# Peptides against a protein of PDB entry 4GXB: the designs that were tried, part 41

Target 1, 277 residues: chain A of PDB entry 4GXB
Amino acid sequence: VPTEEVSLEVLLSNGQKVLVNVLTSDQTEDVLEAVAAKLDLPDDLIGYFSLFLVREKEDGAFSFVRKLQEFELPYVSVTSLRSQEYKIVLRKSYWDSAYDDDVMENRVGLNLLYAQTVSDIERGWILVTKEQHRQLKSLQEKVSKKEFLRLAQTLRHYGYLRFDACVADFPEKDCPVVVSAGNSELSLQLRLPGQQLREGSFRVTRMRCWRVTSSVPLPSGSTSSPGRGRGEVRLELAFEYLMSKDRLQWVTITSPQAIMMSICLQSMVDELMVKKS

## One batch from the design tools (peptide; made by RFdiffusion4, then SolubleMPNN)

Design b1_p12_8_s1 (from b1_p12_8, 6 letters changed)
Fold by OpenDDE base, seed 5:
Structure b1_p12_8_s1 (fold): chain B 277 residues (1-277), chain A 12 residues (1-12)
Amino acid sequence: as target 1 above (277 residues)
Amino acid sequence: SFEGTRPLPFVV
């Protein structure tokens, strides 16, 4: 691709548009720095955020595809998909809420976390009770961003990334689940027919390994799975989990977001390793 | 098909 100056749109979690002038040859970090500069985010806080490739759904929610890697060219990565549904999103890229303290010390950082958290609550990524929701709304009306975040930090799935509904082979084969990644775990929420909502927690510290597989089903004449065209790639994330003492079991999640899930796993592991060093 | 496997550095 020839090097040209272009206007690139980067979205915040709430859909706010940030336009930056960059080169088509600018790598992920270059674009991230440009976004930070546009937002007046200080350099020392840039590392708390990353750029993600997402698909914007009809309801305006984002389906995270993957994190943009350092060597990538964000302009090329998004435009090569030839669909306006694909966007680049800025989001915080750490898991431990303790790092919020560093980010919240800056006005811009505070605003970014606030906007993200509001969005995550509105999208149901963060789980709230009726009373908690009332409290959050009151704080939002008062524009008390710090207090809002402090309350939000106590909520279930704060800081989690929620994926689109998918299928797992746990606890039963072909079980519909909603996967969320955060707090060094994969949370699998499921509701079996006639049963209450259940959540399975898979801590990364009990995963021996994981893998992502990509397969193309053989053209079987049966169009039986809704939403899967002939030749559509199937992605699966499988992890080997220590269920009990000396008992390892594979759990497999079938999802178009399997790559993003694996990125989250690696990111959570990396953060834990940093904390242990 | 493509398969990628990553080990976890520690198990607790």
Scores: peptide ipSAE 0.035, ipTM 0.696, DockQ to the pose 0.133
Fold by OpenDDE base, seed 2:
Structure b1_p12_8_s1 (fold): chain B 277 residues (1-277), chain A 12 residues (1-12)
Amino acid sequence: as target 1 above (277 residues)
Amino acid sequence: SFEGTRPLPFVV
């Protein structure tokens, strides 16, 4: 692609648009720096955020596709898809809420975390009780961003990334699940017929390995798989989990977001390693 | 394919 100056739209978690002038040849970090500059985010806080490729759903929700890698050209990465549904989103890129303290010290950082958290609650990514919701709304009305975040940090699935409904082979084959990644785990929420909502927690510390596989379904007959067009690539995330002492079991999640899930796993592991050192 | 591996347990 010829090097040209272009206007690139980057969205915040709440859908706020940030327009930046960049070169088509600018890499992910260059674009991130441009976004930071536009927001007046200080350089020392840039590392707490990343750019993500997402698909905007009809309801305005984001389906995370992947994190943009360092070598990528964000303008090319998004425009090459030739669909306006794909967006670039700025989001925090750490898991431990302790890092919020660093980010919250800056006004812009605080605003970014606040906007993200509000959005995550509104989208049901963070789980709240009625009472908690009332408290959060009160704080939001007062625009008490720090207090809002402090309360939010105590909530279930704070800091998690929630994926679109998909299928897993756990606890049984072809089980509909909602996967969320955060707090060094994959949370699998499911409701079996006639049963209450259940959550399976898979701690990354008990995952021996994981892999993403892609397959093209053979043009077999009328496979009306809901939500997948005929001939779409099937992605699976499989991980080998230590269920009990000396008992490893593979768990497989079938999801178009399998790549993003794997990125989350690696990111969580990396962060844990940093904390350990 | 994307793959990550490590020994168990991963102790922090």
Scores: peptide ipSAE 0.039, ipTM 0.708, DockQ to the pose 0.110; fails the geometry check
Fold by OpenDDE base, seed 4:
Structure b1_p12_8_s1 (fold): chain B 277 residues (1-277), chain A 12 residues (1-12)
Amino acid sequence: as target 1 above (277 residues)
Amino acid sequence: SFEGTRPLPFVV
């Protein structure tokens, strides 16, 4: 692509649009810096955020595809897909809520965390009780952003990234699940007919390894799962998990977001390694 | 919970 000046749209978690003038040849960090400048985010806080490629759903929710890598050209990465459903989103890129303290010291950082948290609650990524929801709404009405975040930090799945409904082979084959990544774990939620919501926790510290595989399903005469056309690429995330003492078991998640799940796993591991250093 | 009882000695 020839080097040209272009207007690039970057979305916040709440769907707010940030327009930046960049070069088509600008790399991810260049675009991130441009977004930071547009928002008046200090340079020392840029590293707490990343750019993500997402698919916008009909309801306005984001399906995270992957994190943009440093060598990528965000303009090319999003436009090459030739679909308006794909967007670039700015989101915090750390897992430990302790880092919120650094970000919250700045007005812009505080606003970004607040907007993200409100959105995550509204989308059901953060789980709240009726009473907690009432408290959060009261704080929101008072525009008490710091107090709002302090309460939110105590909530279930705060800071998690929620994936689209998918399928796992655990606890049973072809089990419908909702996967969320955060707090150094993959949370698998499932609801069987007439039963309460069940959650399985897979801590990254108990994963020996993981892998992403892609395959093209052969036309088998068996009922195609709803929504997958014949010949669509099937992505799977498999991880080997220490279920008990000296017992490793493979768990496989079938999801179009398998790549993003893998990125989350690596990111959580990397953060844990930094904390141990 | 589907979580195992003992973490690995290191994170992979």
Scores: peptide ipSAE 0.028, ipTM 0.639, DockQ to the pose 0.064
Fold by OpenDDE base, seed 1:
Structure b1_p12_8_s1 (fold): chain B 277 residues (1-277), chain A 12 residues (1-12)
Amino acid sequence: as target 1 above (277 residues)
Amino acid sequence: SFEGTRPLPFVV
């Protein structure tokens, strides 16, 4: 691709647009630096954020596709998809809330975390009680960003990435679930008929291995499930989990976001390794 | 396909 100067749109979690002038040959880090400069984010805080490829849903929510890798050319990665639904999003890329302390020391970093957290609450990624919601709204009205974040850090699924509704083979075959990744786990939320919302926790420390597979369903004469067109690529994340002492079991999640889930798993493992070193 | 493998840590 010829090197040309282009205008690239990068979105924040709340949908705020950041326009940057970059080269088509600029790699992920170059684009990230350009975004940071546009936002007046200090260089020492750039490493706490990453660029993600997302699909914007009809309701304006983001379905995370994958993290952009270091060798990628963000302009090419997003434009090659030939759909305006695909966007590049800036989001924090660490899991441990302790790193928030470093980011919050800077006004721009604080604003980014605040905007992301507000958005995550509004989208239901962070789970709040009625009382917590009241407290958060009060703090938001006062524009007390630090206090807002301190309260948010205590909330269920703070710092988690929530995925679109999908299917797992656990606890039952073809079970509808909502998967969230965070705090070194995959959380599987499910509601069985006549039952309350249940959450299963799969800690990455108990995963022996995981894999993503891509398959094209054979044209089985069976009625295509109403949501999947005939011939649509099926992505699955499978992980081997230590259910009990000396008992390993495979769990499989069928999701278009299987790649993103695997990226989250690896990222959580990597962060744990850094902390133990 | 993407595959991640790790030894199971001592389950604390």
Scores: peptide ipSAE 0.040, ipTM 0.695, DockQ to the pose 0.106

Design b1_p12_8_s2 (from b1_p12_8 with S6R E11V T12V)
Fold by OpenDDE base, seed 5:
Structure b1_p12_8_s2 (fold): chain B 277 residues (1-277), chain A 12 residues (1-12)
Amino acid sequence: as target 1 above (277 residues)
Amino acid sequence: EFEGSRALPFVV
């Protein structure tokens, strides 16, 4: 691709548009710095955020495809898909809420976390009771961003990334699930017929390993899953989990977001390793 | 077909 100056749109979690002038040859960090400069985010806080490739759904929600890697050219990565549904999103890229304290000290950082958190609540990524919702709305009306975040930090699945509904082979084969990643775990929410909502927690520290597989079904195969056409790529995330003492079991999630799930796993592990050093 | 894998450095 020839090097040219272009206007690139980067979205915040709430859909706010940030237009930056970059080169088509600018790498992920260059674009991130341009976005930070546009927002007046200080350089020392840039590392708390990352750029993600997402697909915007009909309801305006984002389906996270993957984190943009350092060597990538964001302009090329998004435009090569030839679909306006694909967007680049800025989001915080750490898991431990303790790092919020560093980000919240800056006005722009505070605003970014606030906007993200409001969006996550509105999208149902963060789970709230009726009373908690009332409290949050009151704080939002008062524009008390710090207090809002402090309350939000106590909520279930704060800081989690929620994925689109998919299928797992646990606890039963072909079980519809909603996966969320955060707090060094994969949370699998499911509702079996006639049963209440259940949540399975898979801590990354109990995963021996994980893998992502990509396959193309044969045309003659009767593998018509809902929402999947013939010849569509099937992605799976499988992890080997320590269920009990000396008992390892594979759990497999079938999802178009399997790559993003694996990125989250790696990111959570990396953060844990940093804390242990 | 593509397969990628990652092993944890520790299990707790």
Scores: peptide ipSAE 0.024, ipTM 0.633, DockQ to the pose 0.121
Fold by OpenDDE base, seed 2:
Structure b1_p12_8_s2 (fold): chain B 277 residues (1-277), chain A 12 residues (1-12)
Amino acid sequence: as target 1 above (277 residues)
Amino acid sequence: EFEGSRALPFVV
């Protein structure tokens, strides 16, 4: 692609648009720096955020596709898809809420975390009780961003990334699940017929390994999976989990977001390693 | 097709 100056739209979690002038040849970090400059985010806080490729759903929700890698050219990465559904989103890229303290010290950082958290609550990524919701709304009305975040940090699935409904082979084959990644785990929420909502927690520290596989269904055997067109690539995330002492079991999640899930796993592991060093 | 894998030692 010829090097040209272009206007690139980057969205915040709440859908707020940030327009930046960049070169088509600018890499992910260059674009991130441009976004930071546009927002007046200080340089020392840039590392707490990343750019993500997402698909905007009809309801305006984001389906995370992947984190943009360092070598990528964000303008090319998004425009090459030739679909207006694909967007670049700025989001915090750490898992431990303790890092919020660093980000919240800056006004812009605080605003970014606040906007993200509000959005995550509104989208049901963060789970709230009625009473908690009331408290959050009160704080939001008062525009008490710090207090809002402090309360939010105590909520179930704070800081998690929620994926689109998919299928897993746990606890039984072809089980519809909602996967969320955060707090060094994959949370699998499911409701079996006649049962209450259940949650399975898979801690990354008990994952021996994981893999992502892709397959193209054979034309004759294409099972119409809900939400997939015939002939679409099937992605799976499989991880080998220590269920009990000396008992390893593979768990497989079938999801178009399998790549993003694997990115989350690696990111959580990396962060844990940093914390332990 | 295999897209990738990661191995992680168990962390206590």
Scores: peptide ipSAE 0.026, ipTM 0.642, DockQ to the pose 0.108; fails the geometry check
Fold by OpenDDE base, seed 4:
Structure b1_p12_8_s2 (fold): chain B 277 residues (1-277), chain A 12 residues (1-12)
Amino acid sequence: as target 1 above (277 residues)
Amino acid sequence: EFEGSRALPFVV
């Protein structure tokens, strides 16, 4: 791609548009710096955020596709898909809420976390009780961003990334599940026939390994995945999990977001390693 | 059995 100056749209989690003038040849960090500058985010806080490729759904919700890598050219990465449903989103890229303290000390950082958290609650990514929701709304009406975040930090799945409904082979074959990644785990929410909603927690510290597989189903002898035609690419995330002492079991999630899930796993592991150092 | 699972009291 020839080097040209272009206007690139980067969205916040709430859909707020940030327009930046960049070069088509600018790498992810260059674009991130441009976004930071546009927002007046200090340089020392840039590292707490990343750019993500997402697919915007009809309802305006974002389906996260992947994190943009350092070597990527965000303009090319998004435009090459030739679909307006794909967007670049700025989001915090750490998992431990303790890092919020660093970000919240700055007005812009605070605003970014606030906007993200409000959006995550509205989208049901963060789980709230009725009472908690009332409290959050009250704080939102008062525009008390710090207090809002402090309350939000105590909520279930705060800081998690929620994925679109998909299928897992656990606890039983072809089980519909909703996966969320955060706090060094994959949370699987499911409802089996005749049962109440259940959540399973898979801690990354108990995952021996994981892998992403891309496959094309064969025409004969295979049960077609729900909603997928024959010959469509199927993505799976499989991880080997320590269920109990000396008992490893593979769990496989079939999802178009398998890549993003694996990125989250790696990111969570990386952060844990930093904390141990 | 779904090991490590629990019932969710709220889903909002």
Scores: peptide ipSAE 0.016, ipTM 0.558, DockQ to the pose 0.030
Fold by OpenDDE base, seed 1:
Structure b1_p12_8_s2 (fold): chain B 277 residues (1-277), chain A 12 residues (1-12)
Amino acid sequence: as target 1 above (277 residues)
Amino acid sequence: EFEGSRALPFVV
């Protein structure tokens, strides 16, 4: 791709648009720095955020596709898809809420975390009770961003990334689930017929290994699975989990976001390694 | 098609 100056749109979690002038040859870090400069985010806080490729759904929600890697050219990565549904999003890229303290010390960092958290609550990524919701709304009305975040940090699934509804083979075959990644786990939420909402927790520290596979289903005479066209590429995340002492079991999640899930797993492991060093 | 594999390092 020829090196040219272009206008690139980067979105915040709440859909706010940040326009930056970059080169088509600028790598992920260069674009991230340009976004930071536009927002007046200090250089020492840039490392707490990453750029993500997402697909904007009809309701305006974001389906995370993957994190942009260091060697990538964000302009090329997004434009090569030839669809306006694909966007680049700025989001915090750490898992431990303790790092919020560093980011919150800066006004811009505080605003970014606040906007992201508000959005995550509004979209149901962070789970809140009625009372908690009332408290959050009160704090939002007062524009007490620090207090809002402190309360939010105590909420269920704070800091999690929620994926689109998908299918797993656990606890039973072809089980509809909602997967969320955070706090060094994959949370699988499911509702079986006649049952209340259940949550299964798969801690990354109990995963021996994981893999992502891509396959094209053979033309079977069987009816296409609901929501998937015949011949559509099937992505799966499989992990081998220590269910009990000396008992390993494979769990497989079928999802278009399998790649993003694997990125989250690796990212959580990496952060744990840093914390233990 | 195999796209990727990861093994968990030893984490205490």
Scores: peptide ipSAE 0.026, ipTM 0.640, DockQ to the pose 0.144

Design b1_p12_8_s3 (from b1_p12_8, 6 letters changed)
Fold by OpenDDE base, seed 1:
Structure b1_p12_8_s3 (fold): chain B 277 residues (1-277), chain A 12 residues (1-12)
Amino acid sequence: as target 1 above (277 residues)
Amino acid sequence: EFTGTRPLPFVV
């Protein structure tokens, strides 16, 4: 692609549009800096955020595809997909809520975290009780952003990324699940017939390894599973988990977001390594 | 098709 000046749209978690003028040859960091400048986010806080490639669903929700890598050209990465459904989103890129303290000290950082958190609650990524919801609404009406975030930090799945409904082979084969990544774990939520909502926790510290694979299903004479056309690429995330003492078991998640899940795993591991160094 | 594997450097 020739080097040209272009207008690039970057979205916040709540769908707010940020237009930046960049070069087609600008790398991820260059675009991120342009977004930060547009928002008046200070340079020392840029590292707490990343750009993500997402697919906007019909309901306006975002399905995260992957984090943009440092070497990527965001303009090319999004436009090459030739679909208006694909967007670039700015989101915080750390897991430990302790880092919120650094970001919240700045007005713009505070606003970004607040907007993201409100959106995550509205989308059901953060789980709230009726009483908690009432408290959050009261704080939102008062525009008490710091207090709102302090309460939100205590909520179940605060800071998690929630994925689209998918399938796992645990606890049973072809089990419908909702996966969320955060707090150094993969949370698998499922509802079996006649049962209450269950959550399985897979801590990254008990994962020996993980892998992503892609496959094209053989044309089986059987009708494709509901929602997947014949010949669609099947992505799977598999991880080997320490279930008990000296017992490793593979768990496989089948999801179009398998790549994003693996990115989350690596990111969580990396953050843990930084904390232990 | 294999797209990637990542080992965990430590297990707790």
Scores: peptide ipSAE 0.035, ipTM 0.697, DockQ to the pose 0.136
Fold by OpenDDE base, seed 2:
Structure b1_p12_8_s3 (fold): chain B 277 residues (1-277), chain A 12 residues (1-12)
Amino acid sequence: as target 1 above (277 residues)
Amino acid sequence: EFTGTRPLPFVV
């Protein structure tokens, strides 16, 4: 691609548009810096955020596809998909809420975390009780962003990335699940017929390994899973999990977001390694 | 078909 100056749209979690002028040859970090500059985010806080490729759904929700890698060209990465559904999103890129303290010290950082958190709550990524929701709304009305975040930090699945509904082979085959990644775990929420909502917690520390598999399903005479056309690539994330002492079991998640899930796993592991050093 | 495997630091 020839090097040209272009206008690139980057979205915040709440859908706010940030337009930056970049070169088509600008790498992810260059674009991130441009976005930071546009937002007046200090340089020392840039590292707390990343650019993600997402697919915007009809309802405006984001389906995270992957994190943009360092050597990628964001303009090329998004435009090469030839679909307006694909967007670049700026989002927090750490898991430990302790890092919020660093980000919240800056007005822009605070605003970014606040906007993200509000969006995550509105989208149901963060789980709230009725009372908690009332409290959050009150704080939102008061525009008490710090207090809002402090309360939010205590909520279930704060800081998690929620994926689109998908299928797992746990606890049973072809089980519809909602996967969320955060707090060094994959949370699998499911409701079996006639049962209450269940959550399986898979801590990354108990994963021996994981893999992503890409395959093309053969034309089956049966209706493929809703949303996948005939011959579409099937992605699976499989991880080997220590269920109990000396009992390893593979768990497989079938999802178009398997790559993103694997990125989350790696990111969580990396963060844990940093904390141990 | 493509398979990618990533090892994890296994911490008990």
Scores: peptide ipSAE 0.033, ipTM 0.688, DockQ to the pose 0.143
Fold by OpenDDE base, seed 4:
Structure b1_p12_8_s3 (fold): chain B 277 residues (1-277), chain A 12 residues (1-12)
Amino acid sequence: as target 1 above (277 residues)
Amino acid sequence: EFTGTRPLPFVV
């Protein structure tokens, strides 16, 4: 692609648009720096954020596709998809809420975390009780961003990334589930017919390995699942999990977001390794 | 059964 100056739109988690002038040849870090400069985010805080490719749903919600890699050209990555549904989103790229302290010391960092957290609550990514919701609304009305975040940090699934409804083979085959990644785990929420909501926690520290597979379903004559066209690529995330002492079991999640899930797993593992060093 | 939080068995 010829090097040209272009206007690139980068969204915050709440849908706020940040327009930056970049080169088509600018890599992910270059674009991230441009966004930081536009927001007046200091250089030392840039590393706490990343750019993500997302698909915007009809309701304005974001389905995370993948994290943009360092070598990628964000302008090319998003425009090559030839669909207006695809967007670039800025989001925090760490999992441990302890790092919020560093980011919150800066006004811009604070605002970014606040906007993200508000959005995550509104989207139901962060789980809140009625009472907690009332408290959060009160703090939001007062525009007390620090206090809002401190309360939010105590909430279930704070800092998690929630995925679209998908299917897993655990605890039963073809089980509809909602997966969330955060706090060094994959949380699988499911409701079987006639049963209460259940949540399974799969800690990355108990995953021996994981893999993403891509397959094209063979036209097998019998059980065509009605919703997927015969030629659509099926993505699966499989991980081998230590269920109990000396008992490993494979768990497979079938999801178009399998790649993003694997990126989250790797990112969580990487962060844990940094903390141990 | 879903597994709970237990100590690290693998090299992370």
Scores: peptide ipSAE 0.023, ipTM 0.611, DockQ to the pose 0.059
Fold by OpenDDE base, seed 5:
Structure b1_p12_8_s3 (fold): chain B 277 residues (1-277), chain A 12 residues (1-12)
Amino acid sequence: as target 1 above (277 residues)
Amino acid sequence: EFTGTRPLPFVV
């Protein structure tokens, strides 16, 4: 791609558009710095955020595809897909809510976390009771962003990334699940026929390993699953989990977001390693 | 077919 100056659109979690002038040859960090400058985010806070490739759904929600890597050219990465559904999104990229304290000290950082958190609640990524919702709305009406975040930090799945509904082979074959990543775990929410909503927690510290596989079903082979056309690529995330003492079991999630899930796993592990050093 | 595998550096 020839090096040219272009206007690139980067979205916040709430869909707010940030237009930045960058070169087509600018790498992920260059674009991130341009976005930070446009928002007046201090340089020392840039590292708390990342750029993500997402697909915008019909309801305006984002399906996270992957984190943009350092060597990537964001302009090329998004435009090469030849679909207006694909967007670049700025989001916080740490898991421990303790890091919120650093970000919240700055007005722009506070605003970013607030906007993200409001969006996550509205999209049902963060789970709230009726009473909690009332309290949050009251704080939102008062524009008390710090207090809003402090309350939000106590909520179930605060800081989690929620994926689109998919399928797992746990607890049984072809089980519909909603996966969320956060707090050093994968949370699998499911409702079996006639049963209450249940959640399985898979802590990354009990995962021996994980893998992503990509396969193309043969036209004469497997029947199309709902939402997947014949011959479409199937992605799976499998992890080997320590269920009990000396008992390892593979759990497999079939999802178009398997790559993003694996990125989350690696990111959570990396953060844990930093804390232990 | 593509397969990527990553180990956890520690298990607790």
Scores: peptide ipSAE 0.034, ipTM 0.691, DockQ to the pose 0.133

